# Designs tried in a protein design run: peptides against a protein of PDB entry 3V4O. Part 208

Target 1, 234 residues: chain A of PDB entry 3V4O
Amino acid sequence: DQPLAKDKVALLIGNMNYREHPKLKAPLVDVYELTNLLRQLDFKVVSLLDLTEYEMRNAVDEFLLLLDKGVYGLLYYAGHGYENFGNSFMVPVDAPNPYRSENCLCVQNILKLMQEKETGLNVFLLDMCRKRNDYDDTIPILDALKVTANIVFGYATCQGAEAFEIQHSGLANGIFMKFLKDRLLEDKKITVLLDEVAEDMGKCHLTKGKQALEIRSSLSEKRALTDPIQGTEY

## One batch from the design tools (peptide; made by RFdiffusion4, then SolubleMPNN)

Design b2_p28_7_s4 (from b2_p28_7, 16 letters changed)
Fold by OpenDDE base, seed 1:
Structure b2_p28_7_s4 (fold): chain B 234 residues (1-234), chain A 28 residues (1-28)
Amino acid sequence: as target 1 above (234 residues)
Amino acid sequence: APPKLQSFSPINSEEDKKKYEEELKKAK
């Protein structure tokens, strides 16, 4: 039976013009390309660039307001980040150097809030590094997640590793997005789709041994980004 | 021209690394 989404909502954040950290280039193009693709998939897409901590928190709050029972929620982030104790932290453009978790947004906290909305699918596409921030050794206390079996993480890189962008002929694209965009419109279970992206990335000699896609999922249904919205034809 | 790789790591310059390490030392 074809899974249905009550609605499909995506928040895309691309941070590149950092105040106290190296500037990036790929997030601009990556957010743009992903926006266009997700809109073709009938997602309601909010795309934002260069968000401060305050703006990021507000964006997430607004995003959560659009979520409800059965809604597909997708969060994409491209920018600086880190991972401590299994928690992913997105770094706002106004983050200090060095930064702590209090300066950043924890993805797992967002997931917790999404679960409270009883979403139909929670997809996180995180194009950020996952190296440990040794400056902050505070262990975040997170509430236990519900068993919703509708969670998919697509990490641009593996644990403890870095994500990269490539610059060619004046254009910049994240390695993750470079391969993701070629398959995103395919009518496949999201984990299967990401697995194929992982294989494509694995063939890239530039990042061999440096970056590899990691899929972390608890998805018990054959849900795809192409799933139709209730009341619509497909 | 060959493709150029740029890390998304917030600490990818020598200056940033130095500053980061300095702050780490202060925190200890």
Scores: peptide ipSAE 0.246, ipTM 0.706, DockQ to the pose 0.331
Fold by OpenDDE base, seed 4:
Structure b2_p28_7_s4 (fold): chain B 234 residues (1-234), chain A 28 residues (1-28)
Amino acid sequence: as target 1 above (234 residues)
Amino acid sequence: APPKLQSFSPINSEEDKKKYEEELKKAK
């Protein structure tokens, strides 16, 4: 029948006030809006802004403590980032210029740790650039992922491309969140939902040829963010 | 420069705002 979640936990990180890098604006609003939406979906949401490396690592550790067998885990990140050799790196606000992998958090490493928790669903929504960081040639040696078939990546942009925000009246929204928020509450398989978001984004003239949503998934079950939590239904 | 999230120029005119809103409506 319908898949159930043992629990639903989300960690949202928005980094905008970088010390050694250009400041961003969209993460503030995007994290806020996503928080409200995920709470409507009965997620336990921890939302944090402007995290140092130390704080980010602690936040991830605490997030992992909330994960267990069958739990839905969602990680959202908005901020500076890069992708080297297929590995995504989130940049803390205190990262040096230039930053290297040792200064950043590797998403794939977090995924591995989530798999060890035997989660029911692992969703990563990464609103960051995916360009190669030429200042870091380190090749991370990561263990192979388990075959859990419960992984979904929603990249705000394509490999090697940039993500954008639109500023209006002093506030800004990321292009990804602008379209994601309109569909996030729909009762659909998460990959189907993201595919529809991708189509919506594709109609935006401002980002044509510059930004496109990429979905990378291995999801063998019809898992949705709307899936009910076990024990909550009579 | 290191990879970064890029920001569009602020919408400074009503015309620009209207154009953006129209594009958004098309996407829905």
Scores: peptide ipSAE 0.226, ipTM 0.571, DockQ to the pose 0.061
Fold by OpenDDE base, seed 2:
Structure b2_p28_7_s4 (fold): chain B 234 residues (1-234), chain A 28 residues (1-28)
Amino acid sequence: as target 1 above (234 residues)
Amino acid sequence: APPKLQSFSPINSEEDKKKYEEELKKAK
């Protein structure tokens, strides 16, 4: 009864060098570390940094082409972002100031497209702020999601809150990745894994009352990132 | 030295907020 993945594909995006917004530092290291970990989990990983809107959309398109029935798809994003009306928007490095939803990539739209591929698991790890963008009053019209019960969102922070990086001696790591990396290789249901990460993060005195991991899931099976790829022997 | 927290928010200061507001005004 062990769940199997047809394949495992991950797209990691780290945006740091924004043109019209404050620069970030953590995404570089965070993407790197996550890449290494996911590769240990036999994910096919595409890691990209500092993507323009065009490049981000293209990367997502290419990512989707690698998805198929039963494939585990993981999207990680570290960078600026916001959340309006329950929709998460990833901000490209060339986004204007202020940016609107039309300048950004909607995660829920990506999810919809992933569902069309009949993926076995859809994981979103979003290391971005979730504050409302008051400069964008657009109400996005999204296609309805179907009931696939294979969706997991790991938000680095709770709704309306900010995500942070820790800078020390010129180096920076995101708070989310700092704790995620310690547990990512564990053979546990992904929601259980993230729950433990949430507890670990909760012990960080630096971010108490400032950042807390939120898990939003519809996952009816014990799917883990460690699940074997179908046809392989471990 | 203690670690420094940096928000992933594009608005990290009142100055940033002002900048955004100014740009918004220009866009209108």
Scores: peptide ipSAE 0.255, ipTM 0.693, DockQ to the pose 0.344
Fold by OpenDDE base, seed 3:
Structure b2_p28_7_s4 (fold): chain B 234 residues (1-234), chain A 28 residues (1-28)
Amino acid sequence: as target 1 above (234 residues)
Amino acid sequence: APPKLQSFSPINSEEDKKKYEEELKKAK
């Protein structure tokens, strides 16, 4: 009755030192904290910082190679980003000013590729802004997605809004990670877990009216990040 | 030629810890 994962693999990307855009601080600490937590959950974690477009594409390709039938895949991104026409774009550190979709990585395209691997669970945690990019009016043509009912999106902010970081004694943490880290180890369905994180964020006076977590999911099974790994090979 | 996936977690070694601490100081 307990759901099982064939394996659990996570790719964490934190972009901070942009060449043509404002630098960020939170991704450094956020990637570190999430890495430690996911390892406690027996995830195989690859964490990368300050990736160029070329490096990001390669990282995603190698991440996909680790996915297979029944594998739990988690992609975390912290950095600049935008959302145009329902598509989420992660911005590499070497992106030009202004950047366009051709300079960025589309999350929905990655999802499509993950579905082809017949993964057991696809989790996207996107700590980036979701404002429209006014410098790119191109509507991307994306491949059709399969109906897999194993998809969870955790957006650090709502559509059209910004994601923020808070500073404590010179250190910066993303608001999303601040609350996510307190719940991540709980043995609960991932959507339930994220819902609790959303409530915690909603009680924070600092971000009230400024940032709210959005959960978008199609998850027909009670899958949790705490689900044990099946088999003797793992 | 293309870069390989690599973990930057400071948990793996003392060297990694030092590297992280240095980066953290820079971030302050």
Scores: peptide ipSAE 0.030, ipTM 0.459, DockQ to the pose 0.024

Design b2_p28_8_s1 (from b2_p28_8, 10 letters changed)
Fold by OpenDDE base, seed 5:
Order: structure tokens, then C-alpha cells, then sequence
Structure b2_p28_8_s1 (fold): chain B 234 residues (1-234), chain A 28 residues (1-28)
């Protein structure tokens, strides 16, 4: 009994050329590589780089319009970020220094909107730092999430920690993407796949004790990124 | 802009790669 997706849609955002914050290098290559992999999995993929707040909000809105009942939605973000009170914030390239929640996009808010679409699967892959932003003392008031049991978070790093990148021959890759790309095409439940990626990261001497993948999920069905789209051949 | 074109394309087809517009050398 193979699970089927109504459709598969992914939005990939890589922010690196920040105006008021340190520039990054990894998002460029990471977005590129992930785009190619997800296309092999028959995802409809939109990949964007260096988005302002206005552009990011528009991209998310357009992404949400593609979601519907039974659709697999995947949001990938690589860039600066922070986590306050359990909420993850993606930082646009034009964010001020210091930035606050009103300058950023809250991932949990996006999740709430995705749930309203009755999606079949919601996957968030967040390659960003998760340190607290002491300059933001606001507590966001978010609506309670529905019990959909179809949510998977892959945090490139643990809470309160930083995400790192590896530079080789002028090209930089994020640590998370380095290991994710080796397994992403495997036909496995997404949580199992990410768990294996976590183990791979843990065995690497370069990342051991520095960066660890954290998986948060509420997934009651065996859903995989390799699941075929309804109406298509296996 | 390449960004605006990508958004327009998303509405129509649901797929695009802005990297192709920003850096053609990285296009697959």
C-alpha cells in the first residue's frame, strides 16, 4: 500500500548577501544541489537567492497558493536565523542590525497556513543558526496548530547552536547539505532518512561535538519524498 | 527582475530556478 502525493511542491530560499550582517557562502551551492535532487524526485521546485523581506513574504504567499489537499510541501531555508521561545525566524537580506521578529518570517506561522491547505506532508529543512536573539524581547502570539500528524522539521543544528559551512576549492557547502545530499533520493520514510543523516553527521570528526541534526516530527504515516504523484507511473 | 519572473512562472507552472537567471554557469 504505497502512499501517494496529490502533488509535490518545494520552495528553496538561500540568503547569503546580507546588507547589515555577515555574508554567507554555503547557501548558493546548497540551494543548487538541493534543487537538482528534488527535481529528480518530481518536485515542482522554486529556488530563490538573497531575498528581501518583501520578496520572501511574496515567495511564501505564492508557495502557499500551490498547496492543496494531499500535496507534499517542502520549505528549505539556508541563511541567518534565530529561535526565540520555540519559534524559528528566517532573516531576510535587508534585515536591520539588530533584527527583530517584525523584520523576519516566522516558520511556525507558515506551518499554520500550510495546515489550512490540508496538505499530505509538511517538511521544513532549516539550515540556520538557532541561537536566541537577545535584541528581540517580543513573544509572538500564534494560533494553535491543528493535529494533522504530517509535520517534519529537520534542523541543521540543535537549539542554541550555530550552523557551519565547509569550503573546498572555492565552493562552500553547509554541513547539513553535505550529508543530506547523499541520502535524499533513498526510498525511506522521511524521518528515518533524516535520522540516518544525523548518524552520518555524528560520525564525522569535523562535525562531532560542533553541529548535530535535530529532528522534530509528528508523522503518523510512512511518507517519503520518493512517494509517487497520483496518476503517475511508479 | 529575475525574481519577479520566477514568481510569475511559479503561478503558472509551479516550478522555476532563479539560479539560472542569476548565474547561468550553475545551470544544470
Amino acid sequence: as target 1 above (234 residues)
Amino acid sequence: SAYEEALAYMEKTGTDDALQSFDPELSP
Scores: peptide ipSAE 0.043, ipTM 0.414, DockQ to the pose 0.019
Fold by OpenDDE base, seed 1:
Structure b2_p28_8_s1 (fold): chain B 234 residues (1-234), chain A 28 residues (1-28)
Amino acid sequence: as target 1 above (234 residues)
Amino acid sequence: SAYEEALAYMEKTGTDDALQSFDPELSP
């Protein structure tokens, strides 16, 4: 009765060295730690750092090629970002100042493409700021999403809020990853797991009143990142 | 299928090597 994954594939992107925007520090360590954890969960993981717009689009295209019916897809992003009208935009390192939607990758567009692959689970972990970009007044025309009931968003911060880094001993780690890494290997429904991460963040004095995890999900099945891969040959 | 072909290619060439701007320090 346990759900099975046809395969498990993850794309991790960490953008730090922006050309025209403030540099970040945490994505390096965050991507590294998450890579190791997801590999322990038998994910096929592609981890990339400091991607230009062209490289990000290429990475997403290649990621989508690895998705198929029943495959678990996970996209993690750490970097600059913004949210306009409910749409999340990931900012490439070569984005101009100011950046606009045409310079960025829309997460909801990626989700639409993932749905076309008939994936078993779509997980987005977005460690970025979610403030409105006042320099972008474009309202994107997005295709309607299918009702697949297999979507989970983990936003490192609430809408309109900032994502933060903690720095200790010369290393920086994102607040979200600090708590996520402690629970990621647990055999629990992904939404339950993230809810526990949210509680941990809420109990931490460092994050109280500053950063709170937001979970947005439409998941009707008890699917976990620990779900086994079907024993089928490719 | 495109999925199977992509998977085979990634396995043959290395998953990270198949994409641009990979960081070898993140791969064991």
Scores: peptide ipSAE 0.033, ipTM 0.359, DockQ to the pose 0.016
Fold by OpenDDE base, seed 2:
Structure b2_p28_8_s1 (fold): chain B 234 residues (1-234), chain A 28 residues (1-28)
Amino acid sequence: as target 1 above (234 residues)
Amino acid sequence: SAYEEALAYMEKTGTDDALQSFDPELSP
């Protein structure tokens, strides 16, 4: 009764060199590390850095083309972002200041499109700030999601909070990735895995009271990133 | 399907990247 993935595909986006917003450092290393880990999990990984709006949209489109029935899809984003009315927006590097929803990519819209592909699992790992964007007063009207019970959101921060990075020897790692990388290869239900990551973050004196992982999921099956690909033997 | 085509492309090119990374350091 082991869940199987038809295939496993991941899109990793790290935006750090913003034109009109504060520069970030962590996304570079975080994307790199996550890429290596996901490849060990037999994911087909596309990793991109510093994407403009146009490039991000294209990347997502191409990512969606790789999805099909039963495919595990994972989207990781590290960069600036915001959350309005429960919708997460990823900010391209060329976004204006201030940015609005029309300048950004809505994660929930991507989810909808992933659902249309009849994916086996949809995982979103969002390492971005989740503060309300007061400059965006629009209420996005999103299409209703299907009840697929295969959705997992890992938010690096609590709603309304910020994501942080740790600087060490000139390099920076995101707090989320720091803890995620230690557990990502574990053969556990993805929500359980993330819960453990959350606990690890909570125990760290550096992050206690500063950053906490939030997990939102509708996952009715014990699906793990380690699930074997259909037709393969392990 | 689009997926099958993409898969075929990746297999042909010998890469699991549908798009080339903007950072060569991210390449295997």
Scores: peptide ipSAE 0.030, ipTM 0.367, DockQ to the pose 0.016
Fold by OpenDDE base, seed 3:
Formats: sequence, structure tokens, C-alpha cells
Structure b2_p28_8_s1 (fold): chain B 234 residues (1-234), chain A 28 residues (1-28)
Amino acid sequence: as target 1 above (234 residues)
Amino acid sequence: SAYEEALAYMEKTGTDDALQSFDPELSP
């Protein structure tokens, strides 16, 4: 029968006004549009902009408190970031230049904590650069993740497309959000949905060969963002 | 409970206030 979520919770973070790094524009509009869409999907959504390290850590902690067994958790981040040794790092607005791992939030650490909550679905949408940070020589030692088969990563890299934005209704979106918003409300397995978004990005003459979506998932059930919350199913 | 406290915190930091600080037209 129809998969059910105990609840659906999303934390959206858009960092733009960096103190020591180039300022961004797209996160504002992207966070706004994603917020509206997720609310239509009955997510409890908290959206925050321009967070310091302290504020980001607090936001994540509070987000984790809303997670429990069977809850769908979605974390969206738009801003500066990097990837070292397979670990993704979100950069707060007050991060120094250069920043290091101790100044940033590790996504995989957040995932570990989400797994401890026995969530029904963990979705990460990371709209950030994934280039290696040569100024960070720290090799993080992470605990082994549990095998939960309920994890989906959508990586929207800025590699080769740092300056690209697509105008929509007078507002400039990031490339990823431009295509994601067209399909997000579809009743499809989340990995299938993201795959279609990837195809759209690849077929569009504006983005073909410029930016690609990477999907990394371990999802053994047909979980969709449209799944009804327990007690509201028909 | 911790859940209600977290919810209350997140509601206080709500999207509307954050978005309005930059562009009131972008408030959900």
C-alpha cells in the first residue's frame, strides 16, 4: 500500500552575504520557492538565511529534535561549500578565509545523527560547489553509517557554472532549483523524480554541458515527498 | 517536550522573517 510518513520536516538554509567570501544571489529566491513547494507537500518547513557557524549548528540541532522514527527529513543548503574525502561541508557566512572543516558543518555527520532518529527518509539537496578545499588538510574520522537504505543525496555542483542563473518570472534562480521546482510536486519516488530533473538539465540547451545533477542514493522503498502523513491517508 | 521546544524555536526563526529582511515580496 501507500508508504506513509510519520511526519515531514525540512530545514532550508541559504547563505549569501559572506563576510570573507564572494556574495551570492540565488539562494534567496531558491529558498523561497522551495519553501512554498514543500509546504504544499505538507512539510513543516523552516527556512533561514545568512547563518553564522553558531546559528547553523543551532538550526541543525533544532531540526534534529523534530526528527523521530518514520519521519521524513529534508535538508536543503545553498551557499559556499566544498568536498574533501567524500565529505560535504557547508560554509557559514562568518567563516574565515580560508575556511577549514572546524569552521564548517559536515553533512555526513548530520546524516549520522538523523540515522540515530530512525527516520523514514533522509533527503539532502546540496546546492553548493564540491571542489576540494586545498587549505583544509584535516582528514575527518567519521563513524560508520548504519545501513538504513533510506538516504538520497542530490548534488547540484557549481563547477563550470558558477555564474549561471536562469530568470523565471523576473527572479533569478540557481540552475538546480529552476528544474527541481517544475517536478517537485510530482507523485514519484524521490530518486525517480531527481533523475527526471537531471534529464531536464541535460536536455536544456541552456544547461547542457554546463551543469549536471549527481544523485547518490540508497533507497529500498518507494518513498516520495508526496507520501501522506500518517493519519491523513485516504 | 523537546519536540515542541524545537518546533517553537524554528517557528520563531521562521522563514517569513528571514525572507522579509531581504525582500518582503519573497515572503511565503
Scores: peptide ipSAE 0.015, ipTM 0.467, DockQ to the pose 0.019; fails the geometry check

Design b2_p28_8_s2 (from b2_p28_8, 11 letters changed)
Fold by OpenDDE base, seed 4:
Structure b2_p28_8_s2 (fold): chain B 234 residues (1-234), chain A 28 residues (1-28)
Amino acid sequence: as target 1 above (234 residues)
Amino acid sequence: SAYEKAEEYMKKTGTDDALQSYSPELSP
């Protein structure tokens, strides 16, 4: 009675070398490590770094083409970002200063498109800030999401808060990935797994009171990243 | 480790300068 995935596909985006914004470091190592972990979980992984708006949109389009009924889709993003009216926006490296929603990719729009593919599981791991962008006054008109009960958001931080990496250090994981990577291979329901990550992150003194993992999910089945692919024998 | 160094720095300085936010300061 274990859930099965028709396939597993992941898109990992790490943006670091922003043109008009502070450069980041952690996305490089985070994407690399996450790639290796997800491949161990039999995900087909596309990992990309430093994407322009155009490239990000293309990457998402290509990612969506790999999705189909019953496929597990995972989107990971590390970089600058913001959240307005409950919508998460990933910031491309060529985004202007200030950036607006028209310059960014809306995660909820991607989710909508994923739902149209009738995916088996939709996982979003967003290592970005969730502070409001006051320079973006656009009120999004989003189509209503379907009730698919297969959605999991792992936010690196809570609403209105920030996500961090260590500054002026060698290559190191961001705060979110530091804890996520240690549990990602566990055979547990994805929401349970993330809950444990949240507890681990809560012990980090560097970001105590500043960054806290938030899980937003509508997942009615015991879906795990470790779920086997249909037709495969283990 | 990088984390330990950062923690030490923050304790010493009393600032959050050891952290880089994923939310840049925007200029109008």
Scores: peptide ipSAE 0.474, ipTM 0.880, DockQ to the pose 0.871
Fold by OpenDDE base, seed 5:
Structure b2_p28_8_s2 (fold): chain B 234 residues (1-234), chain A 28 residues (1-28)
Amino acid sequence: as target 1 above (234 residues)
Amino acid sequence: SAYEKAEEYMKKTGTDDALQSYSPELSP
């Protein structure tokens, strides 16, 4: 009855010290706190900050090598980003101004590769903007996804909208992580958990009408981040 | 808190300058 994970692996990327774009602050704090939380959930966590395009691609490749049948995979990204034609693009710190898709990493491509590993659960937590990049008119040609019913996207914001952090402050969480961190350890189906986070974030006066959490999921089983790893005793 | 400070700033100025967007202004 209880869903089991063969293993649980997470890649956390926080980009903040951009070369050609405004610098960010929250990704440092957010990655650190999320790392600690996921480790409490027995995730094997790789946390990286300020990745160039080359480093970011390598990190994703290494992450994929840790995935296998039944493994829970979680990708968290905090940084600049955009969304064109339903495809999410994470921006490396060495991206030019303006950047194009060829300079960035497409999340949906990563998902495709994760599906090939026959993972038990694929979770994407994307703390980035989803506005269109008008300087990139490339239409990505992606391979068709499989029907795996094990996919969850937690977008920090809704389609066409922005995600924010507090500017000119000390160390503080971004808006998304501020609310996510308080519920992440709850033993609930991941979509239910994120729904509660959405309600909490909806009460934030700073971003009311500007940022709203969006959940996109195809999850046919009650999978939770708290699910035990097969063969382990708790 | 930082959030309260930001709220007060936005209220006083009527701007969103207290927020940093994760979408930079791009230019050719």
Scores: peptide ipSAE 0.462, ipTM 0.876, DockQ to the pose 0.845
Fold by OpenDDE base, seed 1:
Structure b2_p28_8_s2 (fold): chain B 234 residues (1-234), chain A 28 residues (1-28)
Amino acid sequence: as target 1 above (234 residues)
Amino acid sequence: SAYEKAEEYMKKTGTDDALQSYSPELSP
């Protein structure tokens, strides 16, 4: 009864060196550590840093080419971001100030495309802020999602809130990754795993009342990142 | 650790200046 993945593919994006916005540091460390962890979980991992809009779109396209029926797809993003009308936008390093939706990548659009691939699991780990961008007045019209019951969002913060890293630190993880990395290898349903991460993060005094992990999922099967790939041993 | 230092700083100052937001201030 163990769920199986046809394959496991992850795209990790960490944006730090923004041209028109404050530079970040933690994404470097976070992407590095997450890469190592996911590889231990037999994910095929593509890790990229400091992507322009064009490069991000290309990376997503290439990522989608690796997805197929039953494949586990994981997208991790660390960097500046915002959320308008329930849609999450990842900000490329060459985004203007202010940025708008046409300058950014919409996560929900990526999800739609992943659904078309009939993936076995779609996991989004979004280490970004979810505050509204008042300079973006675009009302998105997105295609309707399918009912695939295989979607998990791990938001580093709750709706309308911010995600943080520690300033003046060369090697510190972002707040989200600080807690995620300690549990990522656990053989648990991904939503259960994230729930435990949420509790751990809740004990962080630095971000109490400022940042809280949010899990949004439609996952009807006990799927875990530790699920074996078809044809391999448990 | 960096986290402990940040906690001490924030406790001392009563501010969150030790944190960098992933939401930059935007200009019109």
Scores: peptide ipSAE 0.470, ipTM 0.876, DockQ to the pose 0.883
Fold by OpenDDE base, seed 2:
Structure b2_p28_8_s2 (fold): chain B 234 residues (1-234), chain A 28 residues (1-28)
Amino acid sequence: as target 1 above (234 residues)
Amino acid sequence: SAYEKAEEYMKKTGTDDALQSYSPELSP
């Protein structure tokens, strides 16, 4: 059976102009290009750049308000980040140096909240590093996730590793988006699509042995970003 | 392309200087 989405909503966040950390460039073009692609897939897209902690939290709250039963939710983040104890933390532009979990947004917390909305699909595309932050010794106590079997994580890199963009260039995609954009419109199960992206990225000589896409999923249905919205004929 | 130039640079220098990490060096 063809899976249907009640609606499709995406929040894209690109953080570049950090106050206390090195500035980035690629999130600008990556968010822009991803916005256009997702709109072609009939996503309602909110794209934001250079968000403070407060703004990021508000953006996530607003995003969650758009989610409901059967809605496809996609969160894309490009920027600085880290991973502690399996939890991914997105770093706002006003984060201190060093930053801690209380300064950042935990992706798994967002997932928990998305599950409460009974979404049809939860996709996280995280173009951030996954190195441990040794300055953050907090062990987050998170609520247990429900078994919804509708979760897909596309990590730009593997656990403990880094994600990159090219320095000293004009406007160019980050490594992850460079390959993701070429396949995003394919009518395939999202995990299959990301697997193909992983293979493509694996051929990149620049980041070979340094960055590798990781897919973490619990997806029991053949859900695709191309799935039609309920009530819409294609 | 920017990617080709970066690749050439890395081959020439043997460094990763052509890449910007999304993990900043943190200070205590």
Scores: peptide ipSAE 0.448, ipTM 0.870, DockQ to the pose 0.881

